# Peptides against a protein of PDB entry 2Q3Z: the designs that were tried, part 48

Target 1, 272 residues: chain A of PDB entry 2Q3Z
Amino acid sequence: YVLTQQGFIYQGSAKFIKNIPWNFGQFEDGILDICLILLDVNPKFLKNAGRDCSRRSSPVYVGRVVSGMVNCNDDQGVLLGRWDNNYGDGVSPMSWIGSVDILRRWKNHGCQRVKYGQCWVFAAVACTVLRCLGIPTRVVTNYNSAHDQNSNLLIEYFRNEFGEIQGDKSEMIWNFHCWVESWMTRPDLQPGYEGWQALDPTPQEKSEGTYCCGPVPVRAIKEGDLSTKYDAPFVFAEVNADVVDWIQQDDGSVHKSINRSLIVGLKISTKS
Target 2, 254 residues: chain A of PDB entry 2Q3Z as posed
Amino acid sequence: YVLTQQGFIYQGSAKFIKNIPWNFGQFQDGILDICLILLDVNPKFLKNAGRDCSRRSSPVYVGRVGSGMVNCNDDQGVLLGRWDNNYGDGVSPMSWIGSVDILRRWKNHGCQRVKYGQCWVFAAVACTVLRCLGIPTRVVTNYNSAHDSNLLIEYFRNSEMIWNFHCWVESWMTRPDLQPGYEGWQALDPTPQEKSEGTYCCGPVPVRAIKEGDLSTKYDAPFVFAEVNADVVDWIQKSINRSLIVGLKISTKS

## One batch from the design tools (peptide; aimed at target 1 Q118 S145 N175 F176)

Design b2_p23_3_s1 (made by RFdiffusion4, then SolubleMPNN; from b2_p23_3, 9 letters changed)
Fold by OpenDDE base, seed 2:
Structure b2_p23_3_s1 (fold): chain B 272 residues (1-272), chain A 23 residues (1-23)
Amino acid sequence: as target 1 above (272 residues)
Amino acid sequence: KEIEKELIFPDSAESKKLLEELK
């Protein structure tokens, strides 16, 4: 989880699992230096360098910073996400074969955001950075991965009597989603939550005002302890959300329909 | 490389709209 520079990232769907090779390249020349630059341009460092540096001994702190800095939302982060298949002014997310080129491009262009990334790209870059910083990390793929917008553990939509979606349309389920798990102790939590921690660098929801996610103990998610920082409800929903349709009739009556055919979450962790 | 990243919920029409807003 630290020494391996080449690996695979799982993709596809639950029924048709695929993978791609990926060069994490954490030991390639200059990559560690780039990771340090990433830390030095993070908002917390810019605000108070001394405080930020004093906290870099904490993998919890560093993990959270990296989660935020891998995406360019809110800061001088590495990657700009795009999902609309319009990548002509950059590099298609599907074209990347490793983290090294991305990180080098970012640094060489004055920490300008690299276009473009999607979940596995974000996760892979985060994995590289965290490994460089000495944190054991692996990429994780979750099939039928939910994006809960309001942390109520549901993927829900309103529909009219004709089945047409009404109202807010921001919750979704992906065929797959990727994030990382990092090994660390959690002195900031009650005993028993050491081990793998989920971190999600894809800019899906804000956490404490920043597009970042985690770390949250995998154990907490497994046991349903949603009070555990950070972002337990969101991560829990990614793997456990229920799908609900609220069907509103013309007379104003509402019928709740639970979609039992769509099972959210099938997580696969990579081996070293 | 060809990656099959897609939304499976909501439906395809609504998913396309959502994806267009994600940038």
Scores: peptide ipSAE 0.387, ipTM 0.819, DockQ to the pose 0.102
OpenDDE base, seeds 1, 3, 4, 5: peptide ipSAE 0.330, 0.331, 0.343, 0.317; ipTM 0.734, 0.715, 0.749, 0.695

Design b2_p23_3_s2 (made by RFdiffusion4, then SolubleMPNN; from b2_p23_3, 8 letters changed)
Fold by OpenDDE base, seed 4:
Structure b2_p23_3_s2 (fold): chain B 272 residues (1-272), chain A 23 residues (1-23)
Amino acid sequence: as target 1 above (272 residues)
Amino acid sequence: DEIKKELIFPDSPESLELLKELE
């Protein structure tokens, strides 16, 4: 989890699982220095360097910082996400084969955002950074991955009788989504939550005002302890949300339709 | 690489608009 520099990232769909090779390269020349730069340009360091540095011994703190800094939202983070297939002014997310080039580009261009990333790219870069910082980390792929906007553990839409979505909702399910799990103790939580912690560097929802996610104990997600920091409801929904369609009739009546054919969440953790 | 992240829900034209909101 710390020593492996090459691995695979799972992609595709639940029915058609695929993978790509990925060079994490956490031990390549200059990568550690870049990771340290990443920490030194994070908003918390800029606000109070002494306090930030004093907390860098905590993998909980560092993990949360990294999840926020891998994306360029809210800060001088590494990657800009894009999903509209317009990548002409950068690099297609599908073109990356490793984290090293991304990190080097970021640093060499004055910590300017690298164009572009998607979930597996975010996750892979986060994995590299966390491993580089000595935190055992693996990339995780979740098929039929839900994005719950309002943390009600449902992916729900209002539809008319013709199936057309009504209203401006941004809840969705992806064929796959990637994040990372890092091994750490959780002295900030009750005993028993040490172990794998989910962290999601893809900018999906704000956590305490910043596009970051986690760490949250995988155990908490498994047991449904949604009160556990950080972001348990969101991560829980990614793997456990129910799909509900609210069918609105012309007369204003609403009928609840639960989509039982679409099962949210099929998580695959990598070996390294 | 031809592997793409794709929305599978909602399975309507509005899915494209949701993608725009993420950017």
Scores: peptide ipSAE 0.329, ipTM 0.732, DockQ to the pose 0.097
OpenDDE base, seeds 1, 2, 3, 5: peptide ipSAE 0.269, 0.230, 0.306, 0.287; ipTM 0.716, 0.672, 0.732, 0.714; seeds 2, 5 fail the geometry check

Design b2_p23_3_s3 (made by RFdiffusion4, then SolubleMPNN; from b2_p23_3, 9 letters changed)
Fold by OpenDDE base, seed 3:
Structure b2_p23_3_s3 (fold): chain B 272 residues (1-272), chain A 23 residues (1-23)
Amino acid sequence: as target 1 above (272 residues)
Amino acid sequence: SEIEKELIFPDSEESQKLLEELS
C-alpha cells in the first residue's frame, strides 16, 4: 500500500469487471518534491502557512487537503475533470497509464491544471500523492455508484404520470466510480474508527465549501454511523442509496415507486 | 471505450443530458 508502484484499477460494470494497469510511481525521481509543492500551494497554506504546516503531521488533515488538491476546483489543483468526450485540447482521461506524467506536467507548467481526468485518474493520482507522503493508500472501485446530491441517502426524481422527470436532474448513478482508502488513526473521533478511511478526490459535491470528500471511516459507513467526519452521508449513499421515483398525478397525488432492479454499490478494494 | 464509463441512471437519454451538463 505504500511500497507498490505498479498496480491495477478496476473498471467496467458489475456484470463485466475490467481492469487497467497503472503506474503509481511514488518513488520515481522528483515525485515526492511535487507532492510537497502540492501541499505548499493549497488554500490553507496560502491563508496561514504556519497553521497548515503545523497540521501536516496529521494524516486526517493531509488526506483532506489532498482530496481537494487533486482536483483543480477551488484551487491550483492537479486535474480538470471532463466527461463529454471532447479532449482535443488536452489528454484523454483514457490515455493515462500512470500518475507520474500527470504530476510532472502539473509541476512543469507552473501548477497549471492538467487536462483531463475522470474518477479513476483522480483516484490514482491521489493514491500516488498519499503514498508519497507515507500514508498507506489503495484505489477503490464501486460499481453502480450513486451520486446523492442532497445527502438524503436516496437517488430520487419526481416524475409526471407519463414518467417524465420533473425539475432539476442532479442525482445520478455511474456504472463505476473510483476513490481511495487510506489507513490512519482517527484521534478526532471516538475510539474504534482507526483503519481504512474513504477519500474521494473527484469533484462531485462540496464539503465545507470545497470540492473534497473525507476522510470518513470505512467502519462508520459499514455500520451506518453517519455522524462521523467527514462526509459520511455522501459516501454512505455512494454504496447504499435506494433509488426512488415519485410519480405525481395531475390531481397532485404522489406515488412512491422504489426501483428494485438497480442495486446501488458493489465495492472492490485492491489488495496492493 | 475499453473502460465503459457511463451513467446508468436516470435513463440513457437523461443520463446523456446530465453528462453534458457535467462537462
Scores: peptide ipSAE 0.296, ipTM 0.729, DockQ to the pose 0.107
OpenDDE base, seeds 1, 2, 4, 5: peptide ipSAE 0.227, 0.226, 0.219, 0.330; ipTM 0.708, 0.694, 0.733, 0.800; seed 5 fails the geometry check

Design b2_p23_3_s4 (made by RFdiffusion4, then SolubleMPNN; from b2_p23_3, 8 letters changed)
Fold by OpenDDE base, seed 1:
Structure b2_p23_3_s4 (fold): chain B 272 residues (1-272), chain A 23 residues (1-23)
Amino acid sequence: as target 1 above (272 residues)
Amino acid sequence: DEEKKSLIFPDSEESKKLLEELK
């Protein structure tokens, strides 16, 4: 989880699991320096360098910073996300084969955002950075991954009288989504929440004003402790949300239906 | 495409717009 530089990232769908090889390269020349630059350009450092540096001994703090800095939202972060298949002015997310090239491009262009990333790219870069900083980390893939945007633990689809989904009000489920899990103690929480912590660097929802997510104990998610810092409800929903259809009827009434054809969440982790 | 990142639901222009707002 720290020493392995070559690995695989799971992709595809729940029924057709795929993987791609990935070069994490946390020990390649110059990568540590780039990771340190990443820390030194984070908003918390720029606001108060002394405070930021004093907290870098905490993997909880560092993990949260990295989660926010891997994406370029809100800061001088590494990657710009794009999902519309228009990548002509950059690099297709599907073209990346490792974290090293991404990090080097970012640094070499004056910490300018790299175009483009999607979830597995964000996760992989975060994994590289965290490993480089000595935090045991693995990439996690969740199939049928929900994106709950209103924190109600539901994925809701609105349908007209013909059963057609109204996309403007509907939430979303990915065929797969990737994030990372890092091993750390949680002295900021009650005993028992040490171990794997979920962190999600893909910009999906803001956490305390920044596009970041976690760390949240995997145990808390498993046990349904949604009060646990950080972002437990969101991560919980990614793997456990119920899907609900709101179907408008001819008389103007709306029928609530549980969608049982789509089961949210099938999480797998890498061995290394 | 089983190998490509995609939305199961919703697959609409509105959902794509939402994704663009995440930039």
Scores: peptide ipSAE 0.161, ipTM 0.650, DockQ to the pose 0.095
OpenDDE base, seeds 2, 3, 4, 5: peptide ipSAE 0.150, 0.028, 0.149, 0.047; ipTM 0.755, 0.646, 0.743, 0.675; seeds 3, 5 fail the geometry check

Design b2_p23_4 (made by RFdiffusion4)
Pose (drawn by RFdiffusion4):
Structure b2_p23_4 (pose): chain A 254 residues (1-148, 151-160, 170-248, 256-272), chain P 23 residues (1-23)
Amino acid sequence: as target 2 above (254 residues)
Amino acid sequence: DEATEEVPIGLEDEEGNRIADPD
């Protein structure tokens, strides 16, 4: 989770899982410096640099800023999202085989966002950043499935959607800032919309808090709970509707 | 394998490939 520089990002569908190899490249030349630069341009550093550097004692603080800076609402984030099959301004999300070239591009262009990312690209870059800084991190994929004239599926078809698959990262750490027992894997989601409140979204939120439905636990627990849970009920006339099943075959490299 | 594009649910085939573009 720290030292291995290549891995797998799972894509495709719940029935036909694709394993896409990936070069996280966290120890390639210039990557650590780029990661330290990423911290020094984060909005909390601009607000109070002395405090920001002091808070870098915490993997919670760093994981939040690190993952949060990958797809940042501010112009100094690493990547810009796009899902309309129109990637001519720059580079397709399906083209990348690693995080390194994106990070280098980002540094060389005044820390401007690189076009374009999708969920697994953001998650892949977040893994590289956090692994470089020493926080054990893994990329995770969750699969969702539809069964087909449903209003539910129409509403979605035609960025908090429910997708065929969605990726994020998990990082390992204690949580002395929370009630006891939430140490371990924390979910960090670098996909775009920081929207409810706060400088960043989403996470870190303990995976256990998600499994337990303890949604008051910081940070951004409802956003991660929503990616792996959806409750759908019909009233033809009360009935459970399985036109949408969310939270299937959640996967990571062994 | 080739990378798969992320699409809204229902705009994909059984293998998760895009079959239509959103309106």

Design b2_p23_4_s1 (made by RFdiffusion4, then SolubleMPNN; from b2_p23_4, 6 letters changed)
Fold by OpenDDE base, seed 4:
Structure b2_p23_4_s1 (fold): chain B 272 residues (1-272), chain A 23 residues (1-23)
Amino acid sequence: as target 1 above (272 residues)
Amino acid sequence: DEATLQVPIGLEDENGNQIALPK
């Protein structure tokens, strides 16, 4: 989880699982230096360098910083996400074969955001950075991954009486979503939450005002302890949200559809 | 390969037809 530089990332859908090879390249020339630059341009460092540096011994702190800095939202982060299938002014997310080129491009262009990434690209870059910083990390793929935007642990679809999905809600389930899990102790939590921690660098929801996510103990998610920092409800929903398919009638009444039930979450952790 | 893109999953309508969610 630290020494392996090449691996696979799972993609596709629950019914059609795919994978791609990925070069994490955490030991390639200059990559560690780029990771240090990433830390040195993070908002917390810019605000108070001494405080930021004093906290870099904490994998919890560093993990959270990295999750925020891998995306360019709110900061000089590495990647700009795009999901509209229009990548003509950059590099298609599908074109990347490793983290090294992305990180080098970012650094070589004065820490200008790299276009473009999607979840696996974000996760892979985060994995590289965290490994560079000595934090054991793996990429995780979750099929039928929920994005709960209103923090109710539900994914609610609204359809009219004709079965048409109403576009007024942004609740959604991804065919797949990738994030990372990092191994760390959690001295900031009650005992027993050491181990794998979920971190999500894809800019989905703000956490404490920044597009970052985690770390949250995988154990807490498994046990349904949503009080654990950071972002337990959101991560829990990614893998466990209940799906409600509503049919809305003309009179405004709604009832649950008796159609097929969607099952959220099929998590696959990579070995390398 | 577009099959590797992250996209919202589709649903079935009351008639069993696949419908796409907005991106």
Scores: peptide ipSAE 0.328, ipTM 0.723, DockQ to the pose 0.306
OpenDDE base, seeds 1, 2, 3, 5: peptide ipSAE 0.277, 0.291, 0.289, 0.292; ipTM 0.736, 0.735, 0.716, 0.740

Design b2_p23_4_s2 (made by RFdiffusion4, then SolubleMPNN; from b2_p23_4, 8 letters changed)
Fold by OpenDDE base, seed 4:
Structure b2_p23_4_s2 (fold): chain B 272 residues (1-272), chain A 23 residues (1-23)
Amino acid sequence: as target 1 above (272 residues)
Amino acid sequence: MEATLQVPIGLHDENGNQIANPK
């Protein structure tokens, strides 16, 4: 999880699982230096360098910083996400074959955001950076991955009497979503939460005002301990949300129905 | 293998298969 530079990232859909090769390249020339630059341009460093540096011994702290800095939201982060299928002014997310080129482009252009990424690109770059920093990390793919926007652990679809989705609510389920899991101790938590921690560098929801997510113990998610920092409810929902259909009838009545046909979450952890 | 785009799942049939994307 630290030494492996080449691996696979799972993509596609739950019914049609695919994978792509990815060069993480954490030991390639200059990559570690770029990772250090990433730390040195993070908002916390810019605000208080001494405090930031003093906390870099904590994989919890570093993981959270990296989660935020891999995306360019709120800071001079690495990647700009785009999901509208319009990539003409940049590089298609599908064109990337490794983290090295992305990181080099970012650095070589004065820490200007690289266009474009989607979840696996964010996750892969985060994986590279975290590995460079000595944190064992793997990319995780979750099929039928929920994005809960209102923290109710539900994906809610508003439908008319014909079953057609109504409104502009952006709660959704991704065909797949990627994030990372990093191995670390959690001295900031009760005993037993050491091990794999989920971190999500894709800018989905703000955590404490920044587009970052985690670390949250995988164990906490598994056990349903939603009080566990960081962002347990959000990560829990990604893998466990229930789908609810709010069916509005022509008379204005609304019927709540649990959609049991759509199962949220099928998580695959990579070994390399 | 070629990479696939991450896309939202909108409408689903009775089997949970995507039939349309949300707007």
Scores: peptide ipSAE 0.333, ipTM 0.729, DockQ to the pose 0.413
OpenDDE base, seeds 1, 2, 3, 5: peptide ipSAE 0.332, 0.323, 0.325, 0.321; ipTM 0.733, 0.742, 0.747, 0.738

Design b2_p23_4_s3 (made by RFdiffusion4, then SolubleMPNN; from b2_p23_4, 7 letters changed)
Fold by OpenDDE base, seed 5:
Structure b2_p23_4_s3 (fold): chain B 272 residues (1-272), chain A 23 residues (1-23)
Amino acid sequence: as target 1 above (272 residues)
Amino acid sequence: DEATLQVPIGLHDENGNQIALPP
């Protein structure tokens, strides 16, 4: 999980699982230096360098910083996300074959955001950075991954009697989503939550005012302990949200559809 | 390969066919 520089990332759909080769390249020349630059341009360092540096011995702290800095939201982060299939002014997310070129481009252009990434690109870059910093890390793919935007652990669709989607709702399910899991102790929690921790660098929801996510113990998600920091409800929903398909009638009555199905969550962890 | 892009998915019927797109 630290020594492997080559790997695979799972993509596609639950019915048609695919993978691509990826060069993480955490030991290539200059990559460690770029990872240190990433830490030195993070908002917490800029606010109080001494405090930030004093906390870099904590993989919990560093993991949370990295999850925020891999995306360019809120800071001088590495990647700009785009999902509208218009990549003409940058590089298509599908064109990347490794993390090294992305990190070098970011650094060489004065820490300007690299265009463009999607979930697996964010996850892969985060994996490289965390491995460089000595944190055992793997990429995870979750098929039928829910994006709960209102923190109710539900993905709700509203349709009329003709099957047409009603309202301007934004909740959705991805065909797949990628994030990372890192191995660390959790001295900030009660005993028993050491081990794999989920971290999500894709900018989906704000956590404490910043587009970051985790670390949250995989055990907490498995056991349904939603009180566990960080972001347990959101990560739980990604893999366990209930899907509700509502039918709205003209009289204002609402009924649950009994002929609709979508199973949220099929998580695959990579080996390294 | 467009099939590798991350995209929203809709609801499915009992046969697993998509019948509604997400908002």
Scores: peptide ipSAE 0.292, ipTM 0.706, DockQ to the pose 0.314
OpenDDE base, seeds 1, 2, 3, 4: peptide ipSAE 0.275, 0.286, 0.279, 0.271; ipTM 0.719, 0.702, 0.711, 0.725

Design b2_p23_4_s4 (made by RFdiffusion4, then SolubleMPNN; from b2_p23_4, 8 letters changed)
Fold by OpenDDE base, seed 2:
Structure b2_p23_4_s4 (fold): chain B 272 residues (1-272), chain A 23 residues (1-23)
Amino acid sequence: as target 1 above (272 residues)
Amino acid sequence: DEATQQVPIGLHDEEGRQISNPP
């Protein structure tokens, strides 16, 4: 989880699992230096360098910083996400074969955001950075992954009487979503939450004003302890949200229906 | 390869492409 530079990332769908090879390349020339630059351009460093540096001994702190800095939202982060198939002014997310080229491009262009990434690209770059910094990390894929934007642990669809989705489609379920799990102690929490911690660098929801997510103990998610820092409800929903259809009839009545055909969450953790 | 693209379930065009960026 630290030494392996080559691996696989799982993609596709729950019914049709696919994978791609990925070069994490955490030990390639200059990559550690780039990871240190990433820390030195983070908003917390720019605000108070001494405080930021003093906290870099905490994998909890560093993990959260990296989660925020792998995406370029709100800061000088590494990757710009794009999902609309318009990649002509950059590199298609599907074209990347490793983290090294992405990180080098970012640094070589003055920490300008690299175009473009999707979830596995964000996760893979985060994995590289965290491994460089000595934090055991693996990429995780979750099929039928929910994006809950209102923290109610539900994915809500509004439908007309014909079953057509209406209104804002901001809440969604991904065919797959990738994030990382990092091994660390959690002295900031009650005993028993050491071990794998989920971190999500894909810009989905803001946490404390920044597009970042975690770390949150995998154990807390499994046990349903949503009070644990950070972002437990969001991560819980990614793997456990219920799907609700609000069906509006022609007479103006609205009916609630639980969608049992769409089961959220099927997580696969990598072994390398 | 668009076959490996991350897309919302049911929120894509006839060709399987996501029609909008996530919020």
Scores: peptide ipSAE 0.319, ipTM 0.709, DockQ to the pose 0.351
OpenDDE base, seeds 1, 3, 4, 5: peptide ipSAE 0.297, 0.296, 0.299, 0.294; ipTM 0.681, 0.714, 0.708, 0.705

Design b2_p23_5 (made by RFdiffusion4)
Pose (drawn by RFdiffusion4):
Structure b2_p23_5 (pose): chain A 254 residues (1-148, 151-160, 170-248, 256-272), chain P 23 residues (1-23)
Amino acid sequence: as target 2 above (254 residues)
Amino acid sequence: SEDEEFHEKYGEDIDFTGSVLPS
C-alpha cells in the first residue's frame, strides 16, 4: 500500500470485470517534489500557511487535501473531468497507463488542471500522491447495474450520477478526531463536485461508518454512502424495485 | 443476497454518455 509502484484498477462491469494495470510511480524522479508543491498551493495553505504546515502532522488533514486537490473546484487542481467522448482539447481518460505523466504535465503548466480525467484517473492520481507521502492507499472500484421502460434509467441516461462503475481510494489511519473505533480504512473520493460545504470533497470517511450508516461522521459520509447504496421503491397500487442495483463487486488489488 | 442473485440472473450494464463498456 506504500511501496509498490504499479497495481490494477478494475473497470468494465460487474459481470465482466477488467483489470487495467497502472503505474502509480510514486517514487519516480520529481514526483515527491510535485507532491510537496501540491500541498503548498492548496487553498488552506493560501489561507494560513503556518497552520497548514502544522496540520500536515495529520494523515486525515493530508489525505483530505491530497485527494481533494486532484480534482479541485479551484483552478489549481490536478485534473479536469469530462464524460462526453470529446477529448480533443487534450488527452483521453482511457489513454493513461500511469499517474506520473499527468503529475509532470500539471507541474509544468503552472499547476493548471490537466485534461482530462474520469473517476479512475482521479483515483489513480490520488493513490500516487498519498502513497508518495507515506499514507497506505489503495484504489477501489464499485460496480452498479441496471435492468431494463424505467423512468429511473431515463432520468440518468438523458455529476452525481450512478455509473456502470465508480472508483475512489481508501487510506489507512487512526481517527483520534472521531469517536473511538474508526481507525483503519478511510474512503477518499477525488471525483469533481465539492458542493455541499467545505474546502474539499469527499472524505476521509471511515469505511466502517459507511457500512454502519453512521452518516454524521466527518468527512462527507453521505456522499460515499450514496455511491454504494440506493433505495428504490415502486408504488403501482409499495414494492422494492431492482431496476437499479448499486454496490456490487467492490474490488481492489490483492 | 437477493440483489446479487437478481443481478446474476437479470443484471445489465449501465450505458450512459461516457460510460466505459466491455466488448

Design b2_p23_5_s1 (made by RFdiffusion4, then SolubleMPNN; from b2_p23_5 with H7D D13P F16L T17E S23E)
Fold by OpenDDE base, seed 5:
Structure b2_p23_5_s1 (fold): chain B 272 residues (1-272), chain A 23 residues (1-23)
Amino acid sequence: as target 1 above (272 residues)
Amino acid sequence: SEDEEFDEKYGEPIDLEGSVLPE
């Protein structure tokens, strides 16, 4: 995982799985230096450099910093997300073929945010950075991935008596979503949670006031231990949320219905 | 916000399109 520079990222849908080649390029010239700059511009370093540096031996700490710094939300992070198909003032997320150009652009423009990224771009850049820092990391694709905004483990839709969606569609299911898993020990947790840890650099929800996610043990998610830091409920919901329709009847009553046609979660972990 | 932009274009419940990449 640390040594692999070329790989594939899975995309598409559960029914139509696709992949793209990706150059992670963690050993290309200057990439390690850029990863170190990323650490040196993070909010924790700016607040207390000595404390931040003393914690960089912890993959738990570094993983959480990287998940926050790959996106430009709240900080001088690498990528700006955009999903509206208007990319004329930057680079389309679909145009990227590797992490190296993104990281070089970020550094060469004075650590200004690179336009633009989406989930697989965020995940791929995070994978490159973590591998550069010696943390075994892989990109993960989850099909029918839920984005739970209110931490209730549900994706909720409001419908009228005709079944038509009403109001703002705040909660959502992605056809696919990408994040990373990193191998690390978890001395900050009870024994048995060493191994793969999920980290999500796509700015979906704030964790402790910052757009970051994880690390959370993959084992904890699999076993349903939602008390495990960090962000276990959110990551659990991505792979195991229920979809609920709130149907308003003509008499003003509201009926709760479980939508069984929308099955959340089909995770694929890559080896490259 | 980035989420607002996404919700405006791709927020259809039955349409699981969360990316500009098609199925």
Scores: peptide ipSAE 0.035, ipTM 0.586, DockQ to the pose 0.123
OpenDDE base, seeds 1, 2, 3, 4: peptide ipSAE 0.042, 0.029, 0.021, 0.020; ipTM 0.588, 0.558, 0.535, 0.553; seed 1 fails the geometry check

Design b2_p23_5_s2 (made by RFdiffusion4, then SolubleMPNN; from b2_p23_5, 8 letters changed; failed a check: too like the target's own chain)
Amino acid sequence: SEDEEYDNLYGEDIVLPGSVLPE

